# Ledger of designs, part 121: peptides against a protein of PDB entry 4U39

Target 1, 302 residues: chain A of PDB entry 4U39
Amino acid sequence: SIKVIGVGGGGNNAVNRMIENEVQGVEYIAVNTDAQALNLSKAEVKMQIGAKLTRGLGAGANPEVGKKAAEESKEQIEEALKGADMVFVTAGMGGGTGTGAAPVIAQIAKDLGALTVGVVTRPFTFEGRKRQLQAAGGISAMKEAVDTLIVIPNDRILEIVDKNTPMLEAFREADNVLRQGVQGISDLIATPGLINLDFADVKTIMSNKGSALMGIGIATGENRAAEAAKKAISSPLLEAAIDGAQGVLMNITGGTNLSLYEVQEAADIVASASDQDVNMIFGSVINENLKDEIVVTVIATG

## One batch from the design tools (peptide; made by RFdiffusion4, then SolubleMPNN)

Design b2_p20_7_s4 (from b2_p20_7, 9 letters changed)
Fold by OpenDDE base, seed 5:
Structure b2_p20_7_s4 (fold): chain B 302 residues (1-302), chain A 20 residues (1-20)
Amino acid sequence: as target 1 above (302 residues)
Amino acid sequence: MIKVLLVGTKQEVLAKLRSL
């Protein structure tokens, strides 16, 4: 089974966005120290952590409180994660609960033998230096606790959106990018295919790979596959080129009109931008909600 | 839902894609 665990406010917003976009084949768990915020989660499983420590009043933007809250609730987290083959841990780094609890939860998932993938954001620079420093510590702790860590630099989202984009929309786009990172991988596993993925192949590419980079490309029109692939490999979310990656995961999502030629064209572009000896997992997914759009997600590992 | 999943080296993936 695949479990997605949203940790703290940002992680729970991302999980809500995943549920709203009908990301299938995954179980959703919402974790928070704030009981009021947790009640707003759309997740089936809702877990308040650190009830004794925080009394449901949240972590006060302190990562050490988030950490201790997860440690207090370890047995409950273990029970909720039990039997997962794969666990996605999603959080907005820089806060109290997400930054402190996500590494603890990730370690619990890994210790249970799940393939553990972190999908986290760095805070925007405008959120201030304190959040950036807290995020750096949380990301470092996540890197040790996961098999693969996708870090989304929120400041790079500002290169994709209009300069006049309201702050609220920039956060919604960060939640959407978190969704795309989880969905881009989960769809490769959870969606039945013409060629079934052996979960062993996913483990080979994602186990103990450390930091991963994600690129996303969206396009429409006659050259939409090639354009989406080119946008994905040149995405502002990629802090480096995908050349030299040991592993590449590629998802091509299109509507019912997605052709095999478009799939091949997009895959050839991403493969051509990748190392010759790269281990590539390639998947195509049909999403009936995508009319004329193609979405290419690339995750480079290693 | 037609999901094509190809796993392998770049060359193996490209070879499989060309065989489809």
Scores: peptide ipSAE 0.032, ipTM 0.667, DockQ to the pose 0.816
Fold by OpenDDE base, seed 1:
Order: C-alpha cells, then structure tokens, then sequence
Structure b2_p20_7_s4 (fold): chain B 302 residues (1-302), chain A 20 residues (1-20)
C-alpha cells in the first residue's frame, strides 16, 4: 500500500490539493498539532499529535515542539503507517509542526520497512530568515530519516509564475508542486499499466538515495510532448541539471489524446539529457482533466 | 489507459522505446 502523510499546515494543504486533483491509489493521512487546522483536512485519516504537549494549540512555529509532538504520538503514527510499502511524507519546511514532526514521522515509516520519500518545500525568502534557518534544520533531519528527499525550492516557483502573481497564489503553486512530486511517483506505481512496474525497481532507484531534484514541464499544441519534456529537464525547480543523476523517474501525463508517439518523444528527450549508466523509470498516465495539456515530471535521484 | 512503463538503463529504455 502507498500512504501519503501531510505534516503540519503546508503538508495538509498539499494533501488537500492531492485529494482535489483525484490522486488515486494512495491513502491520505493528515497530521497536525493544531486541532482546528486538522479539522479542515480532506484526508480520511486525521491524526492530532502532541495533544498533551500542545493541547491542540499548534507548535507555535517551534520545530522542537513539532518534534516532541510526533515523539509523544509515536505509537499512533506507527499504527497508522503499519503495512505501508511506500510512505510519502509531505511538509512545508520552516514552520513548527512540519519542520519538527516530518523527520520523526519519516523515521517511523523507515523503521517499519516502508520506502520513505520526503516531498518538502523550502520557504520563500520573503517568509524571513528564521523560517529559512528552521527549514534548513528540518531538511537536514529529513535527509537522515528518508530514502529519497525531494526538496522544492519555493523561490524557484517565482521564476515560473507571472511577476504579478499574488502571494497566496505562490503558496498555492507550492502546494501544487508538492502534489506533482507525489503524484508523479504514485501514478507510476498505483495506476494499472500495460507494463506493470515492479516495486523492486522503484526501491532500486529510490532507496538510500538522499536528495532528489524535481523538474516539471507543461505544454500544449503540436509539439507539446517535446516542449513539456524540454521544460521539465530545464525547469527552474531543478537546482542542477539531471546529468550526473544515478536514477531518473519520468512521468508523462496527458489527456485521452496522448499518443504513443508523444510518449516516445518526451521520453527520448529526457533520456538524451541523462547519463548513460542511469537507472530509468518512465511511465505515462492518462488524465481526462488535462485535455490538450501534457505534463512531464522528472525526478532525478542520487 | 495507456500506461507504458519502461525500466532499465538509458540504453535499455531507448531500445524498448524503439521497439514500441
């Protein structure tokens, strides 16, 4: 089974966005220290952590409170994660609950023998130095607790959105990028295919790989597959080129008109940009909601 | 739903793509 755990406010917003976009084949768990914020989750499983420590009032933007809250609730987290083959831990880093609790939850998932993938954001620079420093500590702790850690640099979202994009829309785009990171992997596993992906192949590419980079490309029109692939491999979200990666995961998502030729074109571009000895997983997914859009997600590991 | 999953080295993936 695949479980997606949203941790704290940013993680829960990302989980809500996943549910709203009908990400299939995963179980959703919302985790928070704030009981009021947790009630707004769309997840089937809602877990309040640190009820004794916080009394449901949240972590007060303190990562140590988030950490202790997850430690207090360890047995409940273990029971919720039990029997998962794969666990996605999603959080906005820089806050109290997400930053502190996500590494603890990730370690619990890993100790249960699940393939544990972190999908987290760095805060925008405008959120201030305190959040950046807290996020750096949380990311460091996540790196030790996961098999693969996808880090989304929120400041790079400002390079892909219009300069007049409202601050609230920039946060919504961060939630959407978190969704794309989880969905880009989960759809490869959970969606039935003509060729089944062996979960052993996913483990080979994602187990103990440390940090991963994600690129996203979206395009429409006649050359949409090639354009989406080129945008993905040159994405501002990639802090480095995908050359030198030990593993590459590629998801090509399109509408009902997605052709095999378009899948081949997009895959050839991403493969051509990758090293010769790279382990690759390529998948295609049909999403009727995309109509004429193609979305290419590339995750580089190692 | 046409899910094509190609797993392998770059060379294996490219070879599989060419065989489709």
Amino acid sequence: as target 1 above (302 residues)
Amino acid sequence: MIKVLLVGTKQEVLAKLRSL
Scores: peptide ipSAE 0.067, ipTM 0.705, DockQ to the pose 0.783
Fold by OpenDDE base, seed 3:
Structure b2_p20_7_s4 (fold): chain B 302 residues (1-302), chain A 20 residues (1-20)
Amino acid sequence: as target 1 above (302 residues)
Amino acid sequence: MIKVLLVGTKQEVLAKLRSL
């Protein structure tokens, strides 16, 4: 089974966005130290952590409280994650709960033998230096606790959205990028298709790979496949080129009109930008909610 | 629905894609 665990406010917002976008074949777990915020989760499984420590009042933007809250609730987290083959741990780094609890939860998932993938954001620079410093510590702890860690640099979202995008919409886009990172992988595994993925191949590409980079490209029109692929490999979300990656996961999502030619064209572009010895997982997904849009997600591991 | 899924080395994936 695949479990997606949203940790803290940002993680829970991302999980809500995943549920709203009907991401299939995954179980959703919301984790928070704030009981009121947790009640707003759309996840089926809602877990308050650190009830004794925090009394449900949240972590006070302190990662050490988030960490201790997850440690207090370890047995409950273990029970909720038990039997997962894969666990996505999603969080906004820089806060109290997400930053502190996500590494603990990830380690619990890994210790249970799940393929553990972190999908986390760095805070925007405008959220202040304290959040950036807390996020750096949380990201470091996540790297040790996961098999693969996708880090989304929120400041790079400002390069892919309209310049007039309100601050609130920039946060919503961060939640959407978290969704895209989880969905880009989960759809390859959990979505029923003509060709099933061997989970052993996913493990080979994602196990003990450390940091991963994610690129997203979206395009419409006649050359949409090539444009989306080019945008993905040159995405501002990529902190480095995808060359040198040991593994590449590629998802091409389109509407019902997605042609095999478009799929091949996009795949050839991403493959051509990748090393010769790269292990690739490539999938194409039909999403009926996509009109003339193609979305290419590239995850470079290793 | 997953339409196509290919796993392998870059060369294997490219070879499979070209064979579709």
Scores: peptide ipSAE 0.048, ipTM 0.691, DockQ to the pose 0.895
Fold by OpenDDE base, seed 4:
Structure b2_p20_7_s4 (fold): chain B 302 residues (1-302), chain A 20 residues (1-20)
Amino acid sequence: as target 1 above (302 residues)
Amino acid sequence: MIKVLLVGTKQEVLAKLRSL
């Protein structure tokens, strides 16, 4: 089974966004130290961690409290993650619960033998230096605890959105990018296709790869497939080019009018931007909600 | 409803695309 565990406020907002977008074939778990915030989760499984430590009042933006809360609740986390083949750990780094608990939860998933993928955000620079420093510590701990870590730099989201975008919408876009990172992988595995992906191939590309980069491209119109693919490989979310990646996961998602030609055109663009010896996993998904839009997601590992 | 058109390795996908 595939489990998505949202950790703290940002992780739980991302999980809510995944549920609202009907991301299929995954089990959702919401984890928080704040009991009131946890009640707002749409996840089927809701877990309050560190109930003795925090009394449900949250981690007070302290990562050490988040860490200790996950350690207190280890057995509950183990039971919730038991039997997962793959675990996505999603969180906003820089906070208390997400930063402290996500590495502990990821290690528990890995120790259970699940393929463990972190999908996390760095805070915006405007959230202040303290959050950036806390996030750096959490990201370092996540790297040791996961097989693959996708880090989304929120400041790069500001390069994709309009300059007049309200702060609340910038956070919603961060939740959406977290969704796209999880969904871009989960749709390749969880949804039956014309060719079913062997989970062994996913393990080969994602096991013990450390940091991964994600690019997203969205386009409409006549050249939408090529435009979306070009945007994905040149995405501001890619801190480096995809050339030299040892593994590439590519998802092409379109509406019911997605053609085989568009799929091939987008795949050829990403494949041509990748190394010759790259291990590539490719998938295409029909989402009726996209209508005339194409979304290309590229994840580069290694 | 999400439907996967093609999922596989580059080689499998290319082989399938060529068979269509």
Scores: peptide ipSAE 0.030, ipTM 0.669, DockQ to the pose 0.439

Design b2_p20_8_s1 (from b2_p20_8, 6 letters changed)
Fold by OpenDDE base, seed 2:
Structure b2_p20_8_s1 (fold): chain B 302 residues (1-302), chain A 20 residues (1-20)
Amino acid sequence: as target 1 above (302 residues)
Amino acid sequence: MKKIELEDVGNGNYFAVVKP
């Protein structure tokens, strides 16, 4: 089974966005120290952590409180994650609960033998230096606790949105990019498409790989596959070129009109931009909501 | 350049095989 665990405010917003977009074949778990915020989760499984420590009042933007809250609730987290083959841990780094609890939850998932993937954001520069420093500590702890850690630099989201985008919409886009990171992997396993991957293929690419980068490209029209692939490999979300990656996981998602030729064309572009010795796997997914759009998601590991 | 070939595994499902 695949489980997605949203940790703290940002992680739970991302999980809500996944549920709203009908991401299939996954179980959703919402984790928070704030009981009021947790009640707003759309997840079936809701877990308050650190009930004794915080009394449901949240972590007060302190990562050490988030960490201790997850440690207090270890047995409940273990029971919720039990029997998962794969666990996505999603969080916004820089806060109290997400930054502190996500590494503890990830380690619990890994110790249970699940393929553990972190999908996390770095805070925007405008959130201030304190959040950036807290996020750096949380990301470091996540790297040790996961098989693969996808880090989304929120400042790079400002390069793909309109310059006049309100701050609230920039946060919604960060939640959407977290969604795309989880869905881009989970759909390859859980959603039947033109080209399916098994869990063993994904495990080979993602097991004990450490840091990963994600690129996303969207296009329409006659050359949509090639354009989407080119946008994915040149995505502002890629903090480095994919040519240094040891592994590449690619998802080509399109509407019911997605052709095998378009999938092959997109895969060839990404392969040509990658190292010659790269382990590349790709799948394709049919999403009826995309109509004429193709979405290419690239995850570069190593 | 590694060539990715699609193998038909039946039922409209393909596997991507990376050939050297």
Scores: peptide ipSAE 0.091, ipTM 0.653, DockQ to the pose 0.364
Fold by OpenDDE base, seed 5:
Structure b2_p20_8_s1 (fold): chain B 302 residues (1-302), chain A 20 residues (1-20)
Amino acid sequence: as target 1 above (302 residues)
Amino acid sequence: MKKIELEDVGNGNYFAVVKP
């Protein structure tokens, strides 16, 4: 089974966004130290961590409280993650609960033998230096606790949205990018498409790879596959070129009119931008909600 | 270059097989 665990406010917002977008074939778990915030989760499984430590009042933006809360609730987390083949740990880094608890939860998933993928955000620069420093510590701890860590730099989201985008919309876009990172992988396993991958293929690319980068491209029209692929490999979310990656996971998602030729064209573009010795795998997904759009998601590992 | 080959698994579905 595939489990998605949202940790703290940002992680739970991302999980809510995944549920709202009908990301299929995954089980959702919401984890928080704040009981009131946790009640707003759409996840089937809701877990309050650190009930003794925090009394449900949250972590007070302190990562050490988030860490201790997850440690207090270790057995409950183990039971919730039991039997997962794959675990996505999603969080907004820089907060109390997400930053502190996500690495602990990831380690628990990994110790249970699940393929453990972190999908996390760096805070926006406007959230201040304290959040950036807390995020750096949380990301470092996540890197040690996961098989693959996808880090989304929120400041790069400001390059893909209008400059006049309200702060609230920038956070919603960060939640959407977290969704895209999880869905871009989970759909390859859980959603039958034109080109299917097995879990063993994904495991080969993602096991013990450390940090990963994600690029996303969306296009429409006659050259939509090529354009989406080019946008994915040049995505502002890619802090580095994909040519240095040891592994590439690619998702080509389209509507019912997605052709095998378009999938091959997109894959060839990504392969041509990658190292000659790259271990590239790709899958295709049919999403009936994507009328004329193609979405290409590239995850560069290594 | 590891070549990705598509194996027809029937019903219009393919598997992407990474050949060594």
Scores: peptide ipSAE 0.024, ipTM 0.551, DockQ to the pose 0.355
Fold by OpenDDE base, seed 4:
Structure b2_p20_8_s1 (fold): chain B 302 residues (1-302), chain A 20 residues (1-20)
Amino acid sequence: as target 1 above (302 residues)
Amino acid sequence: MKKIELEDVGNGNYFAVVKP
């Protein structure tokens, strides 16, 4: 089974976005120290952590409180994660709960023998230096606790949105990018497509790889596959070129009109931009909601 | 230039094989 755990405010917003977009084949778990915020989760499984420590009042933007809250609730987290083959831990880094609890939850998942994937954001520069420093500590702890850590730099999201984009929309886009990171992997396993991957293939590419980068490309029209692939490999979310990656996981998602030729064209573009010795796997997914759009997601590991 | 070839594995499923 695949489980997605949203940790703290940002992680739970991402989980809500996943549920709203009907991401299939995954179980959703919302984790928070704030009981009121947790009540707003759309997840079936809602877990308040650190009830004794925080009394449901949240972590006060302190990662040490988030950490201790997860440690207090270790047995409950273990029970919720039991029997998962794969666990996604999603969080906004820089806060209290997400930054502190996500590494603890990830370690619990890994200790249970699940393939553990972190999908986390770095805070925007405008959120201030304190959040950036807290995020750096949380990201470092996540690297030790996961098999693969996808880090989304929120400042790069500002490069893909209009400069006049309201702050609330920039956060919604961060939640959407977190969704795309989880869905881009989970759909390869859980959603039938033209090219299905087994869990063993994904496990081979993602096990003990450490940091990963994600690129996303979306296009429509006659050359949509090639355009989407080119956008993915040149995505502002890629802090480095994919040619240095040891592993590449690619998802080509389209509507019911997605052709095998388009899948091959997109995959050839990504392969041509990758290292000659790269371990590349790719899958294709049919999503009826995309109609004429193609979405290419590239995850570069190593 | 690596070429991706799709191998028909039956049942309408394809595997993508990266060939050198």
Scores: peptide ipSAE 0.020, ipTM 0.484, DockQ to the pose 0.314
Fold by OpenDDE base, seed 1:
Order: structure tokens, then C-alpha cells, then sequence
Structure b2_p20_8_s1 (fold): chain B 302 residues (1-302), chain A 20 residues (1-20)
């Protein structure tokens, strides 16, 4: 089974976005220290952590409170994660609950023998130096606790949105990129497509790889596959080129008109931009909501 | 064996209680 755990406010917003976009084949768990915020989750499983420590009042933007809250609730987290083959831990880094609790939850998942994938954001620079420093500590702790850690640099979202984009929409886009990171992997396992991957293939690429980068490309029209692939490998979300990656996981998602030729064309472009010795795996997914769009997601590991 | 019981705290929120 695949479980997605949203940790704290940003993680829970991402989980809500996943549910709203009908990401299939996963169980959703919302975790928070704030009981009122947790009530707004759309997840079937809602877990308040650190009830004795916080009394449901949240972590007060303190990662140490988030950490202790997860430690207090360890046995509860273990029971919720039990029997998962794969666990996604999603959080916005820089806050109290997400930054502190996500590494603890990830370690619990890993200790249970699940393939543990972190999908987290770095805060925008405008959120201030304190959040950046807290996020750096949380990311470091996540890297030790997961098999693969996908880090989304929120500042790079500002390169893909209009300069007049309201701050609230930039945060919504960060939630959407978190959704794309989880869905780009989970769909390869859980959603039948033209080319399916097994869990063993994904585990080979993601197990004990540490940091990963994600690129996303979207295109329409006659050359949509090639354009989407080119956008993915040149994505601002990639802090480095995909050359030098030891592993590449690629998802080609399209509507019902997605052809095997388009899948191959996109895969060939990503392979050509990767090292010759790269362990590349790719899958395709059919999403009827995309109509004429192709979405290429590339995850570079190693 | 410690038995973990999930207590419903309302609104779909669960609290795990470890019962001896």
C-alpha cells in the first residue's frame, strides 16, 4: 500500500490539493499539532500529534515542539503507517510542525521497512531568514530519515509564474508542485498506463538515494511530448541539470489520446539529456482531465 | 502486548491511546 502523510500546515494543504485532484491509489493521512487546522483536512485519517505537549494549539513555529510532538505520538504514527510498502512524507519546511515532525515521521516509516520518500518545500526568501534556517535544519534531518528527499525550492516557482502573481497564489502553486511530486511517482505504481512500472523498479531508483531534484514540463499541440520533455529537463525547479544524476524516474502523463510514439519521443529526449550510465525508468499514465495536455515529470536521484 | 486504541476526538481526528 502507498500512504501519503501531510505534516503541518503546508503538508496538509498539499494533501488537500492531492485529494481535490483525485490522486488515486493512495491513503491520505493528515498530521498536525493544531487541532483546528487539522479539522480543515480532507484526509480520511486525521492525526493530532503532541496533544499533551501542545494542547492542540500548534507548535508556535518552533521545530523542536514539532519534533517532540511527533515523539510523543510515535506509537500512533507507527500504527497509522503499519503495512505500508511506500510512504510519502510531505511538508512545508520552515514552520514548527512540518519542520520538526516530518523527519520523525519519516524515520518511523523507514524503521517499519517502507520505501520512504520526502517531498518538501523550502520557504520563499520573502518568508524571512528564520524560516530559511529552520527549513535547512529540517531538510538535513529529513535527508537522514528518508530513502529519497525531493526538495522543491519555492523561490524557483517565482520564475514560472507571472511577476504579478499574488503571494497566496504562489503558495497554492507550491502546494501544486508538492502534489505533482507525489502524483508523479504514485501514479507510476497505482495508475495503469501505456507503460507501467512495478514497485520494485521504483524502489531500485529511490532506495537510499538521499537528495533528489524534480522537473516538470507541460505542453499542448503537435509537438507536445517533445516540448513537455524539454521543459521538464530545463525546469527552474531543477537546481542542477539532470546530467550527473545516477537515477532518473520519468512520468509521461497525457489524456486518452496519448500515443506510444509521444511517450517514446519524450523518453528519448530525457535519456539524451541524462548520462549514458544513468539508471532511467519511465512510465506513462492516462489522465482524462488533461485532454490535449502532456505533463512530463522527471525526478533525478543521486 | 501494548494495545493501541484509536480514540475519536471528533471531526475525524484520532488520538492513539496505548493501553497496557
Amino acid sequence: as target 1 above (302 residues)
Amino acid sequence: MKKIELEDVGNGNYFAVVKP
Scores: peptide ipSAE 0.011, ipTM 0.307, DockQ to the pose 0.014

Design b2_p20_8_s2 (from b2_p20_8, 7 letters changed)
Fold by OpenDDE base, seed 2:
Structure b2_p20_8_s2 (fold): chain B 302 residues (1-302), chain A 20 residues (1-20)
Amino acid sequence: as target 1 above (302 residues)
Amino acid sequence: MKKIELKDIGNGNYFAVVKP
């Protein structure tokens, strides 16, 4: 089974966005120290952590409280994650609960033998230096606790959105990028498409790879496959070019009119931008909601 | 240039093999 665990405010917003977009074939778990915030989760499984420590009042933006809250609730986390083949741990780094608890939860998933993938954000620069420093510590701890850690630099989202985008919409876009990171992988396993991947292929690319980068490209029209692939490999979300990656996981998602030729064209572009010795695996997914759009998601590992 | 080969695995599903 595939489980997605949202940790703290940002992680739970991302999980809500996944549920709203009907991401299939995954079980959702919401984890928070704030009981009121947890009640707003759309996840079927809701877990309050650190009930004794925090009394449901949250972590007060302190990562050490988030860590201790997850440690207090270790047995309940183990029970919720038991039997998962794959666990996505999603969080916004820089806060109390997400930053502190996500590494502990990830380690629990890994110790249970699940393929453990972190999908996390770095805070925007405007959230201030304290959040950036806390996020750096949380990302370091996540890297040790996961098989693969996808880090989304929120400041790079500002290069994709309009310059006049309100702060609230920038956070919604960060939640959407977290969704795309999880869905871009989970759909390859859980959703039948033109080209399917098995879990063993994904496990080969993602096991013990450390940091990963994600690129996304969306296009329409006659050259949509090539344009989407080019946008994905040049995505502002990629802090480095994919030509240094040891592994590449690619998802080509389109509507019912997605052709095998378009899938191959997109894959050839990504392969040509990658190292000669890269282990590249790709799948395709049909999403009826995309109609004329193609979405290419690239995850570069190593 | 890496060549991608699609292998038909049945039921309209394909497996991608990247050959060096």
Scores: peptide ipSAE 0.029, ipTM 0.570, DockQ to the pose 0.360
Fold by OpenDDE base, seed 3:
Structure b2_p20_8_s2 (fold): chain B 302 residues (1-302), chain A 20 residues (1-20)
Amino acid sequence: as target 1 above (302 residues)
Amino acid sequence: MKKIELKDIGNGNYFAVVKP
């Protein structure tokens, strides 16, 4: 089974976005220290952590409170994650709960033997230096606790959205990019497509790889596959070139008109941009909600 | 140049093989 655990406010918002976008084949768990915020989760499983420590009032933007809250609730987290083959831990780094609890939850998932993938955001620079410093600590702790950690630099989202995008929409886009990171991997396993990957292939690419980068490309028209692939490998979300990756996981998602030729064309572009010795796997997914669009998601590991 | 070969595995499913 695949479980997605959203940790804290940003993680819960991402999980809500996943549910709203009908991401299939995954179980959703919402974790928070704030009981009121947790009640707004759309997840079937809602877990309040650190009830004794926080009394449901949240972590007060303190990562140490988030950490201790997850430690207090360890047995409950273990029970909720038990039997998962894969666990996505999603969080917005820089806050209290997400930053502190996500590494603890990830370690619990890993200790249970699940393939543990972190999908986390760095805060926007405008959220202030304190959040950036807290996020850096949380990301460091996540790297030790996961098999693969996808880090989404929120400041790079500002390069892919309209310059006039309101701050609230920039946060919504961060939640959407978290969704895309989870969905881009989960769909390869859980959603039938033109090219399916087995869990063993995904596990080979993602096990004990440490940091990963994600690129996304979207295009329409006659050259949509090639354009989407080119956008993915040149994505502002890629803090480094894909040619340095030891592994590449690629998702090519299209509508019902997605052709094998388009899939191959997109894959060839990504492979050509990658190192000759890279272990690359790719899958394709059919999303009926994509009319004429192709979405290419690239996860570069190692 | 890495060649990606799609292998037909039947039932309309393909497997991607990356060959060095």
Scores: peptide ipSAE 0.060, ipTM 0.639, DockQ to the pose 0.347
Fold by OpenDDE base, seed 4:
Parts: structure tokens; C-alpha cells; sequence
Structure b2_p20_8_s2 (fold): chain B 302 residues (1-302), chain A 20 residues (1-20)
């Protein structure tokens, strides 16, 4: 089974976005120290952590409180994650709960023998230096606790959106990018497509790889596959060129009109931009909601 | 230039082979 665990406010917003976009084949778990925020989760499984420590009042933006809250609730987290083959841990880094609890939850998932993938955001520069420093500590702890850690730099989202984009929309886009990171992997396993990957293939690419980068490309029209692939490999979310990656996982998602030729064309572009010795796997997914759009997601590991 | 070849493995499933 695949489980997605959203940790703290940002992680729970991402999980809500996944549920709203009908991401299939995954179980959703919402974790928070704030009981009121947790009640707003759309997840079927809702877990309040650190009830004794926090009394449901949240972590006060302190990662040490988030950490201790997850440690207090270790047995409950173990029970919720038990029997998962794969666990996605999603969080916004820089806060209290997400930054402190996500590494503890990830370690619990890994100790249970699940393929553990972190999908986390760095805070925007405008959120201030304290959040950036807290995020750096949380990301370091996540790297030790996961098999693969996808880090989304929120400042790079501001390069994709209009400069006049309201702050609320920039956060919604961060939640959407977190969704795309989880869905881009989960769909390869859980959603039938033109090219299916088994869990063993994904496990080979993602086990003990450390940090990963994600690129996303979306296009329409006659050259949509090639354009989407080119956008993915040149994505502002890629802090480094894809040619330095030891492993590449690619998802090519389209509507019911997605052709095998388009899948091959997109995959050839990504392979040509990758190192000659790269271990590349790719899958294709049919999503009826995309109609004429193609979405290419690339995850570069190593 | 790496060429990806899709191998039909049956049941409408394809396996992607990255050739050097």
C-alpha cells in the first residue's frame, strides 16, 4: 500500500490538494499538533500528535516541540504506517510541526521497512531568516530519515507565477507542486497507463538516494509532448541540471488521446538531457481531466 | 544520442528500453 502523510499546516494543505485533485491509489493521513487545523483536513485518517505536550494548541513555530510531539505519539504513528510499502512524508519546512515531526515520522516509516520519500518545501525568502534556518535543520534531519528527499524551493515557484500573484496564490501553488511531486510518483505505481512501473523499479531508483530535484512541464498542441519534456528539464524547480543526476524517474501524464509516440518523444528528450550512465525509468499515466494537456514530471536523484 | 525503444510485453503493457 502507498500512504501519504501530511505533517503540519503545509503538509496538510498539500494532502487536501491531493484529495481535491482525486489522486488515486493512496491512503491519506493528516498529522498535526494543532487540533483546530487538523479538523480542517479532508484526510480520512487524522492524527493529533503531542496531545500532552501541546494540548492541541500547535507547536508555536518551534521544531523541537514538533519533534517531541511526534516522539510522544510514536506508537500511534507506527500503527498508522504499519503495512505500507511506500510512505510519502509531505511538509512545509520552516514551521514548528512540519519541520520537527516530519523527520521523526519519516524515520518511523523507514524503520517499518517502507520506501520512504520526503516531499517538502523550503520557505519563501519573505517568510524570514528564522524560518529558513529552521527549514535547513529540518531538511538535514529529513535527509537522514528518508530514502529520497524531494526539496521544492518555494522561491523558484515565484519565478513560475506572475509577480503580481497574491501571497495566498503563491502558497496554493506550493501546495500544488507538493501534490505534483507525490502524484508524479504514486501514479506510476497505482494508476494504470500506457507504461506501468512496478514497485521494485521505483524502489531501485529511490532507495537510499538522498536528495532529489523535481522538474515539471505542461504543454498543449501538436508538439505538446516535446514542449512538456523541455519545460520539465529546464524547470525553475531544478536547482541543478539534470545531467548530473545518477537516477531519473519520469512521469508522462496525458488525457485519453496520449499516444505512444508522444510518450517516446518526451522520454527521448529527457534521456538526451541526462547523463549517459543515468539509471532512467519512466512511466505513462492517463488522466481524463488533462484533456489536451501533457504533464511531464521529472525526478532527478543523486 | 540515447534512443528509447518501447518493447511490447503483452496485455497492452510496454517496457521502455534505454539503448545507448
Amino acid sequence: as target 1 above (302 residues)
Amino acid sequence: MKKIELKDIGNGNYFAVVKP
Scores: peptide ipSAE 0.027, ipTM 0.567, DockQ to the pose 0.308
Fold by OpenDDE base, seed 5:
Structure b2_p20_8_s2 (fold): chain B 302 residues (1-302), chain A 20 residues (1-20)
Amino acid sequence: as target 1 above (302 residues)
Amino acid sequence: MKKIELKDIGNGNYFAVVKP
């Protein structure tokens, strides 16, 4: 089974966004130290951590409280994650609960033998230096606790949205990018498409790879596959070129009119932009909600 | 140019292997 665990406010917002977008084939778990915030989760499984430590009042933006809260609730987290083949740990880094608890939860998932993938955000620069420093510590701890860590630099989201985008919409876009990162992988396993991957292939690409980068491209029209692939490999979310990655995971999602030729064309573009010795796997997914759009998600590992 | 090999896995589904 695939489990997605949202940790803290940002992680739970991302999980809510995943549920709202009908990301299929995954079980959702919401984790928080704030009991009131946790009640707003759409996840089937809701877990309050650190009930003794925090009394449900949250972590007070302190990562050490988030860490201790997860440690207090270790057995409950283990029970909730038990039997997962794959665990996505999603969080907004820089906060109290997400930053502190996500690495602990990831380690628990990994110790249970699940393929553990972190999908996390770096805070926007405008959230201030304290959040950036807390995020750096949380990301470092996540890197040790996961098989693959996808880090989304929120400041790069400002390059893909209008300059007049309200702060609240920038956060919603960060939640959407977190969704895309999880869905881009989970759909390859859980959703039948033109080209399927087995879990063993995904595991081979993602096991013990450390940090990963994600690129997303969306296009329409006659050259939509090629354009989406080019946008994915040149995505502002890619802090580095995909050249030199040891592994590449690619998802090509389209509507019912997605052709095998379009899938091959997109894959050829990404393969050509990748290192010659890269281990690349790709899948295709049919999403009936995509009319004329193709979405290409590229995850570069290693 | 990397060669993409599509392996038919049945039911109209393919498996893609990118060979170096």
Scores: peptide ipSAE 0.049, ipTM 0.625, DockQ to the pose 0.388

